# Designs tried in a protein design run: peptides against a protein of PDB entry 6UG1. Part 218

Target 1, 304 residues: chain A of PDB entry 6UG1
Amino acid sequence: SNEERKRRKYFHMLYLVCLMVHGFIRNEWINSKRLSRKLSNLVPEKVFELLHPQKDEELPLRSTRKLLDGLKKCMELWQKHWKITKKYDNVGLYMRTWKEIEMSANNKRKFKTLKRSDFLRAVSKGHGDPDISVQGFVAMLRACNVNARLIMSCQPPDFTNMKIDTSLNGNNAYKDMVKYPIFWCEVWDKFSKKWITVDPVNLKTIEQVRLHSKLAPKGVACCERNMLRYVIAYDRKYGCRDVTRRYAQWMNSKVRKRRITKDDFGEKWFRKVITALHHRKRTKIDDYEDQYFFQRDESEGIPD
Target 2, 301 residues: chain A of PDB entry 6UG1 as posed
Amino acid sequence: SNEERKRRKYFHMLYLVCLMVHGFIRNEWINSKRLSRKLSNLVPEKVFELLHPQKDEELPLRSTRKLLDGLKKCMELWQKHWKITKKYDNEGLYMRTWKEIEMSANNKRKFKTLKRSDFLRAVSKGHGDPDISVQGFVAMLRACNVNARLIMSCQPPDFTNMKIDTSLNAYKDMVKYPIFWCEVWDKFSKKWITVDPVNLKTIEQVRLHSKLAPKGVACCERNMLRYVIAYDRKYGCRDVTRRYAQWMNSKVRKRRITKDDFGEKWFRKVITALHHRKRTKIDDYEDQYFFRRDESEGIPD

## One batch from the design tools (peptide; made by RFdiffusion4, then SolubleMPNN)

Design b2_p26_5_s2 (from b2_p26_5, 12 letters changed)
Fold by OpenDDE base, seed 5:
Structure b2_p26_5_s2 (fold): chain B 304 residues (1-304), chain A 26 residues (1-26)
Amino acid sequence: as target 1 above (304 residues)
Amino acid sequence: SERLKRLQEELEELLEEFKEYLEKLE
């Protein structure tokens, strides 16, 4: 019905806001001074120096290579720190089906929200789910004075899916679900004027995204619970930015059709949500990023 | 924190604006 379409659109938007706020809160928690002091001790001086290379005036790419090597070593150090990767309870922050939502509304299951103290303890001990692990990795890089962003791929229910029964086949669902991350890191490369993508936990990869990312879900089964639609970046200064364009090869042709921003109202509303979560002034880094997004939009063109 | 309180207030306003929008789509 038209009512069910409106209801699903509403619930998508409400759920998206809740996810974006969750990302904001986790981004605040990883700025903990107490956690920062503990995590900085995981990084030897030689690795710290690689994270802060001098500018090579002859070949700026050499400085970028040092930073990339430093980030690789940080991933290795983080793997040594992280002792226990817990499975997600149910689907974690991956996309729920409409049926799962309806069933959960009837079940007064109090989601045990992880308290700040428990989160900080989990990160400090190296015990938690993959999301806590990624968030802790971002905290470690920030403790080393690296300009690291927490990235969240927000997975609200698909309001474009009007099927009544969206039950997913259970057996391989978890493996396919966790094949791609929901949280990752970006690091500012001051030499190349680009964000470096870092997945320290899932794919254990570092990439300089040009046209497509390795972190973008591929294949039907992986996309059932992880659709690239809303990739939100949270920086150490409480900036919030939509960085979906970096990770979406087909932003205009495919991704926009699955976003609330497909219509003018949804675009205006989503801009208001981003603005409410963006608690810093614009910087030259934002200008370089917007220029990159513009060039990517021009290069994709308008879908025929 | 005071920041989270302000954010909550801003989000409550955005949710109310959104309810009003849904009502106007009827």
Scores: peptide ipSAE 0.032, ipTM 0.683, DockQ to the pose 0.680
Fold by OpenDDE base, seed 2:
Structure b2_p26_5_s2 (fold): chain B 304 residues (1-304), chain A 26 residues (1-26)
Amino acid sequence: as target 1 above (304 residues)
Amino acid sequence: SERLKRLQEELEELLEEFKEYLEKLE
């Protein structure tokens, strides 16, 4: 019905706001001065120097290579720190079906939200789920004065799915679900004027995204609970930006159709949500990023 | 924190604006 379509849009938007606020809160928690002091001690001086290379005036690419090597060593140090990777409780922050939402509304199960103190303890001990691990990795890079963003792929229920029963019958549902991350890191390369993508936990990869990311879900089974639609970046200064364009090959032709921003009202509303979460002034880094997104939109073209 | 309280208030307003919009589409 038209009513069910409206209801699904509303719940999608409410759920999206809750996810984006969760990302904002986790981004505040990883700025903890107490945690920063503990995590900086994990990074030896030689690795700190690689994270902060001098500008090579002859070949700026040499400086980028040093930064990449520093980030690789930080991933290795982080793996040594992280002792216990817990499985997600149920589906974690992966996409729920409409049936799972309806069943959860009827069951007043108090979601045990992790408290700030428990989060900081989990990161400090190296015990937690993959999301806590990624968030802790971003905290470690920030403790080393690296301009690292927390990235969140927000997974609200698919309002474009009008099926009544959306039961997922897959025997390997958990393995397919966790094949691609929900949280990752971006690091600003001041030499190339680009964001470097870092997945320290799941794929254990560093990439300079041009057209395609390894972090973009591929295959039907993986996309059932991880649909690339809302990739939100949270910086150390409480900036909030939509960076979906970086990771979406087909933003205009495919991704927009699955977003609330497919219509003018949804676009205006989503801009208000981003503005409410964005607590810093614009910088030259935002100008370089917007120029990159513009070039990516031109290179994709308008879908016929 | 006071910042999280302000953010909550701003988000509650955005949700109410959106609820009113959905009601006007009915």
Scores: peptide ipSAE 0.050, ipTM 0.689, DockQ to the pose 0.725
Fold by OpenDDE base, seed 4:
Formats: structure tokens, C-alpha cells, sequence
Structure b2_p26_5_s2 (fold): chain B 304 residues (1-304), chain A 26 residues (1-26)
């Protein structure tokens, strides 16, 4: 019905705000001075020097290569720190079906929200789910004065899916779900004027995204609970930015159709949400990023 | 439609409640 379409659009918007606020709160928690002091001690001086290379004026690429080597060593150090990777409770922050949402609304399950103190303890001990692990890795890089962003792929329920029963049955449903991450890291490369993508936990990869990312979900089964639609970046200065364009190869042809921003009302509303979560002034880094997104929109063109 | 306006108002109120919640966390 038209009513059910409106209800699903509303619930998608509400759920998206809750996810984006969750990302903001986790980004605040990883700025903890107490956690920063503990995590800086995990990084030896030689690795710190690689994270802060001098600018090579002849070949800036040499400086980028040192930074990439430093980030690789930080991933290895993080794997040594992280002792226990817990499975997600149910589906974690992956996409729920409409049936799962309806069944959850009827169940007065007290979701035990993880407290700040418990989060900081989990990161400090190296015990937690993959999201806590990625968030802790971003905290470690920030403790080393690296300009690292927390990235969140927000997974609100698909308001474009009007099927009544959307139940996902299958023995491998968890493996297919966790094949691609929901949280990852970006690091600012001051030499190339680009963001470097870092997945320290899931794919254990570092990439300089040009046209597509390895972190973008591929295949039907993986996309059922992980649809790349809202990739939100949270920086150390409480900046909030939509960075979906970096990871979406087909933003205009495919991704936009599944976003609330497909219409002018949804675009204006989503800009209000971003503005409410963006607690810093614009910088030259934002100018370079917006120029990159513009060039990516022009190069994709308008879908036929 | 009038219902999309009401939905906008309700989401704006929820956004303000979330802003107030965020401001109380600082």
C-alpha cells in the first residue's frame, strides 16, 4: 500500500539517524585521553616515524609509501593487541529485514547498550566484536597524532524493498553477512592529498581508492545485509561527512535509487542530519575531498 | 502531501532531541 511505503520510508529515516548518532558517540569515545595514552604505547618509535614521514620534494610518492608501510605495521601491531574477536549479537549493525524489525518490536528485549566504561575496557584489553576492534584501531592511530577517520557504512532497512516476507534463510547467513565490514578507517595522506582506506580487522587491507573499493559488497548474498548506501566519516575534530561517493562505483545509476536522498525532500533532510553531527569548521582537506567527489560524479556521468 | 510535512516535523523534533542529547554529552 501507499501507507506501508510511507511507514517504511519513515522507519528507514529514523533508523538511519540512530545509526549515525551511534557512529558519532563511538567517535567521541575513541577520543578518550586515558585510552589514547594506553594505545600510543603499542606503537614503537620506528613505526611512529613511518606514520610521520618528511615530505620528499622530488618524489612525494616516497613519503606516501612510508606512510603506507607505517599503517601496515600498525595493523600488525593491532592484531597482536587484539586477543578475542567476539561474534556479533544476532546481526550487529548489519541490515535487518522488515520481518525481523516487526518481530523485534513485539519483543520487549532490553538491548544492553554497551557503556563507555565497558567499551574503553574492551579496547584496552583487546576483547570485543569487530566494530569495537576497528574503533580501537582508529583510537590508536589518533593517539599517534595520525589524522584518522572512523568510517561507518550505515545499514538502515531497505525502504525500496516492498516485499512482505523478507526472511533470510541459510546456514551461511552469518559468513556472508560479515564478508565485508560495516566499520573501517580512513587516513589522510597529506602528500597525495587523498584519503587512504584501511580495513584493519575484516579484509586486513590498505587501499588508495580510485574507482572502486575492495570494501564495497559484491554478490547477492553479501548485499542482503550489507548495502553500500550511507558511508559516513567521523574525524578526530567531530567532523561528519558523507563519503559514499568514494566507495560507490555506480552512485548515480544504482546507489542513489536506494537512498533517502533520491528526492529533494530526502536530500534536504539528510543534509540537516549531517549538519547536526558536524561539529567543526570546513578545512582545505574538505575542499580536496569535495573536488575528488565532483570529478567522480562527472566521470560516472548521468545514467541512461 | 500533508503527511510528508508531518513526517518532516516529527523527524525534525527527533533531530532536535538528538541534538540536545549530543549537547548534554559534551
Amino acid sequence: as target 1 above (304 residues)
Amino acid sequence: SERLKRLQEELEELLEEFKEYLEKLE
Scores: peptide ipSAE 0.026, ipTM 0.573, DockQ to the pose 0.043; fails the geometry check
Fold by OpenDDE base, seed 1:
Structure b2_p26_5_s2 (fold): chain B 304 residues (1-304), chain A 26 residues (1-26)
Amino acid sequence: as target 1 above (304 residues)
Amino acid sequence: SERLKRLQEELEELLEEFKEYLEKLE
């Protein structure tokens, strides 16, 4: 019915805001001064120097290469720190089906929200789910004065899916779900004027995304619980930005059709949500990023 | 369905708790 479409759209919007606020809260928690002091001690001076290379005036690419090597070494150090990767409880922050949502609404499952103290302890001890691990990695980079963003791929239920019963086939569902991350890191390269993508936990990869990212889910089974639609960046100064354009090859032709921003009302609403979560002034970094997004929109072309 | 209404109410409460949390950060 039209009522069911409206209801699913509204529920998608509410769920999206809850996810975006969750990302904001986790971004605040990883700015903890106590955690920062502890995590900075994981990074040797030689690795810190690689994270802060001098500008090579002859070949700026040498400075970027040092930064990339520093980030690789930070990933290795983080793997040594991280002792226990817990499985997600149920599906974690991956996409739920409408059926799972309807079934969960009957269960007064008090979402045991992880408290700030428990999160800080988990990161500090190197135990928790993959999301906590990524968030802790961002905290470690921030502790080393690296301009690192927490990236969250928000997975609200698919309001475009009008099927009642999406029975997900059970056996490989968890492996397919966790094949691609929900959280990752971006690091500002001041030399190339670009964001570097870092997945320290799942794919253990560093990318300079041009057209395609390895973090973009591929294949039907992986896309059932991880649909790239809302990739939100949270910076150390409480900036909030939609960075979906970086990771979406087909933003205009495919991704936009599955976003609330498909219509003008949804676009205006989503901009209000981003604005409400954006607690800093615009910077030259935002200008370079917006220019990159513009060039990516032009290069995709208008969908035929 | 009543189930989706309850989940909406829980999400709206969670949204208000999160707004209040955001306002306390400002």
Scores: peptide ipSAE 0.028, ipTM 0.608, DockQ to the pose 0.040

Design b2_p26_5_s3 (from b2_p26_5, 14 letters changed)
Fold by OpenDDE base, seed 5:
Structure b2_p26_5_s3 (fold): chain B 304 residues (1-304), chain A 26 residues (1-26)
Amino acid sequence: as target 1 above (304 residues)
Amino acid sequence: SELREKLEKELQELLKEFEEYLKKEK
């Protein structure tokens, strides 16, 4: 019905705000001074120096290579720190079906919200789900004075899916779900003027995204619970930015159709949400990033 | 449409509550 379409759109918007606020809160928690002091001790001086290379005036790419090597070593150090990777409770922050939402509304299941103290303890001990692990990795890089962003791929229910029954086949569902991350890291490369993508936990990869990312879900089964639509970046200064364009190969032709921003109202509303979560002044880094997004939009063209 | 206005109002109120919450935690 038209009413059900409206209800699903509303619920998508509400759920998206809740997810984006969750990302903001986690981004604040990882700025903990106490946690920072503890995590900085995980990084040896030699690795710290690689994270802060001098500018090579002859070949700036050499400085980028040092930074990449430093980030690789940080991933290795983080794997040594992390002792227990817990499975997600149910689907974690992956996309729920409409049926699962309806069933959850009927079940007064108290969502046990992880407290800040419990989160900090989990990161400190190296015990938690993959999301906590990624968030802790971002905290470690920030503790080393690296300009690291927390990236969240927000998975609100698909308001474009009007099927009544969206039950997913259970057996391989978890493996396919967790094949791609929901949280990852970006690091600013001051030499190349680009964000470096780092997945320290899932794919254990570092990439300089040009046209496509390894972190973008591929295949029907993986996309059932992880649809790349809203990739939100949270920086150490409480900046909030939509970085979906980096990870979307087909932003205009495919991704936009699945976003609330497909219409003018949804675009204006989503800009209000981003603005509400953005608590810093614009910087030259934002200018370079916007220029990159512009070039990516021009290169994709208008979908025929 | 009246429904869009209602939805926008509800979401604005929610955003305001979240902004107030986020200001109190700073």
Scores: peptide ipSAE 0.037, ipTM 0.594, DockQ to the pose 0.043
Fold by OpenDDE base, seed 2:
Structure b2_p26_5_s3 (fold): chain B 304 residues (1-304), chain A 26 residues (1-26)
Amino acid sequence: as target 1 above (304 residues)
Amino acid sequence: SELREKLEKELQELLKEFEEYLKKEK
């Protein structure tokens, strides 16, 4: 019905706000001074020097290569620190079906909300789910004065799916779900004027995304619970930015159709949500990023 | 604390605006 479409759109928007606020809160928690002091001790001086290379004026690429090597070593150090990767409780922050939402609304199941103290302890001990691990990795890089962003792929229910029964009964449902991450890291490369993508936990990869990312879900089974629609970046200064364009090959032709921003009202509303979560002044880094997104939009073109 | 309170207020206003929009689309 038209009413059910409106209800699903509303619930999608409410759920999206809750996810984006969750990302904001986790980004605040990883800025903990106590945690920063502990995590900085995991990074030896030689690795710190690689994270902060001198500007090579002759060949800026040499400085980028040192930074990439430093990030690789940080990923290796993080794997040594992280002792226990817990499985997600149920689906974690992956996308729920409409049926699962309706069933959860009827079942007064209290979401076990992790407290700040428990989160900080989990990161410090190296015991937690993959999301906590990624968030801790971002905290470690920030402890080393690296301009690292927490990235969150927000997975609200698909308001464009009007099917009643989407039972995901596959035996491999969990493996397919966790094939691609929900949280990852971006690091600012001051030499190339680009964001470097780092997945320290899931795919264990470092990318300089041009057109395609390995972190973008591919295939029907993984896209059932991980649909790339809202990739939100949270920086160390409480900036909040939509970075979906970096990871979406087909932003204009495919991704927009699945976003609330497909219409003018949804676009205005989503801009208000981003503005409410964005607590810093604009910088030259934002200018370089917006220029990159513009070039990517021009290169994709308008879908015929 | 203050940043969180401001955020909570802004989010409540956004939710209210959206509820009002949904009432007008009825």
Scores: peptide ipSAE 0.236, ipTM 0.816, DockQ to the pose 0.671
Fold by OpenDDE base, seed 4:
Formats: sequence, structure tokens, C-alpha cells
Structure b2_p26_5_s3 (fold): chain B 304 residues (1-304), chain A 26 residues (1-26)
Amino acid sequence: as target 1 above (304 residues)
Amino acid sequence: SELREKLEKELQELLKEFEEYLKKEK
């Protein structure tokens, strides 16, 4: 019905706001001074020097290579620190079906939200789910004065799915769900003027995204609970930016059709949400990033 | 934090605007 379409659009928007606020709160928590002092001690001086290479004026690529080697060593150090990776409770922050949402609304399940103190303890001990682990890795890089962003792929329910029963049946549903991450890191490369993508936990990869990302979900089963639609970046200065364009190959032809920003009202509303979460002035880094997104839009073209 | 309280207020206003929009689409 038209009423059910409106209802699903509403719940999608509410859920998206709640997810984006969750990302903002976690980004605030990882800026803890007490946590920063503990995590900086995990990084030896030699690795710190690789994270902060001198500019090679002859070949800037040499400086980028040192930074990439420093980031690789930080991933190895993080794996040694992280002792216990817990499974998600149910589906974590992956996409729920409409049936699961309806059943959850009827069940007054007290979502035990993790307290800030418990989060900081979990990161310090190296005990928690993959999201806590990625967030802790971003905190470690920030403790080393690296310009690292927390990235969140927000998974609101699919308002374009009008099926009554959206139950997912399958013995491997959890394995397919966690095949791709929903949290990762980006690091600013001041030499190439680009963001470097870092997945320290799931795929354990470092990528300089050009046209395609390894972190973009592929295949029907993986996309059931992880659809690339809203990739949000949270920086150390409480900036909030939509970085979906980096990770979406087909932003204009495919991804836009599944976003609230497919119409003018949804675009204006989503811009207001981003503005409410963005608490810093614009920088030259934002100019380079917007130029990159513009070039990616021109290169994709207008869908036929 | 003051920043969180401000954010919570701004989000409540955005949700109210959206509820009003959904009433007009009726």
C-alpha cells in the first residue's frame, strides 16, 4: 500500500539517524585522553617515525610507501593487542529485515547499550566485537597523532523492499553477514592528498581506492545484511562527511536509487542530518576530497 | 557533554520536521 511505503520510508530515516548518532558517540569515546595514553604505548618509536615520514621532494611516493608500511605494522601490533573477538549479539548493526523490526517492536527487549566506561575497558583489554576493535584501532592511530577517521557503513532497513515477508533463511547467514565490515578506518595521506582505506580487523587490508574497493559488498548473500548506501566518516575534530562516493562504483546508476537522497526532500533532509553531526570548520582536506568526488561523478556519467 | 545535548536537540527538531512532512504527504 501507499501507507506501508510511507511507513517504511519513515522507519528507514529514523533508523539512519540513530545509526549516525551511534557513530558520532563512538567517535567521541575514542577521543578519550586516558585511552589515548594507554594506546600510544603500543606503538614503538620506529613505527611512529614511519607514520610521520619526511616529505620526499623528488619522489613523494617514497613518503607514501613509508606511511603504508607504518600502517601495516600498526595493524600487526593491533592484532597482538586484541585477545578476544566476540561474535555480534544477533546481527549487531548489520541490516535487519522488516519482519525482524516488527518482531523487535513487540518485544520490549532492553537493548543494553554499552556504557562509555565498559567500552574504554574493552578497548584497553583487547576484548570485544569487531566494531569495538576497529574503533580502538582508530583511537591508537589518533594517539600517534595520525589523522585517522572512523568510517561507518550505516545499514538502515531497505525502504525499497516492499515484500511482506523479508525473513532470511540460511545456515551460513552469519558468515555471509560478517564477510564485509561495517566499520573501518581512513588515514589522510598528506603527500598524495588522498584518503587511505584501512580495514584492520575483517579483511586486514590497506587500500588506496581508485575506482573499486575491496570493502564494497559483492554477491546476493552478502548484500542481504550489508548494502553500501551511507558510508559516513567521523574525524578527530568531530567532522562528519558522506564518503559513499569513494566506495560506490555505481553511485548514480544503482546506489542512489536505494538512498533517501533519491528525491529533493530526502537530499535536503540528509544534508540537515550531516550538518547537525558536523562540528568543525571546512579545511583544505575537504576541498581535495570534494574534488575527488566530483571527478568520480563525471567519470561514472549519467545513467542511461 | 554540551555538544551531545545540542546534537540531541537538533535531532529532535529534525524528527519533528519529518513527522510534519509525513502528515502533509497524507
Scores: peptide ipSAE 0.222, ipTM 0.807, DockQ to the pose 0.651
Fold by OpenDDE base, seed 1:
Structure b2_p26_5_s3 (fold): chain B 304 residues (1-304), chain A 26 residues (1-26)
Amino acid sequence: as target 1 above (304 residues)
Amino acid sequence: SELREKLEKELQELLKEFEEYLKKEK
């Protein structure tokens, strides 16, 4: 019905705001000075120097290579720090089906929200789910004065799915779900004027995304609970930016159709949400990023 | 924190605007 379509759009928008606020709160928590002091001690001086290379005036690529090597070593150090990766409770922050939402609305399940103190303890001990681990990795890089962003792929329910029963069949549902991350890191490369993508936990990869990312979910089973639609970046200065364009190969042809921003109202509303979460002035880094997004839109073209 | 209180207020305003939009789509 038209009413059910409106209802699903509403729940999608409400859920999206809740997820984006969750990302903002986690980004605030990883700025903890106490946590920063503890995590900086995990990074040896030699690795710190690689994270802060001098500008090579002859070959700027050498400076980028040092940064990439430093980030690789930071991932290795983080793996040594992290002792226990817990499974997600239920589906974590992956996409729920409409049926799961309806069943959960009837169950007044007090979501045991992890408290700030418990989060900081979890990161400090190296005990937690993959999301906590990624968030802790971003905190470690920030502790080393690296301009690292927390990236969140927000997974609101699919308002374009009008099926009544969206029950997911399959024994491997959890494996397919966790195949691709929900949280990752980006690091600013001041030499190339680009964001470097870092997944320290799931795929354990570093990418300089050009046209596509390995972090973009592929295959029907993986896309059931992880649809790349809203990739939000949270920086150390409480900036909030939509970076979906980086990770979406087919933003205009495929991804836009699955976003609330497919219509003018949804675009205006989503811009207001981003603005409400964005608490810093614009910088030259934002200019370089917007230029990159523009070039990516031109290169994709208008879908025929 | 003042930032959190500001954010909570801004989010409440966004939710109200959205509820008003849903009423107009009726």
Scores: peptide ipSAE 0.221, ipTM 0.810, DockQ to the pose 0.563

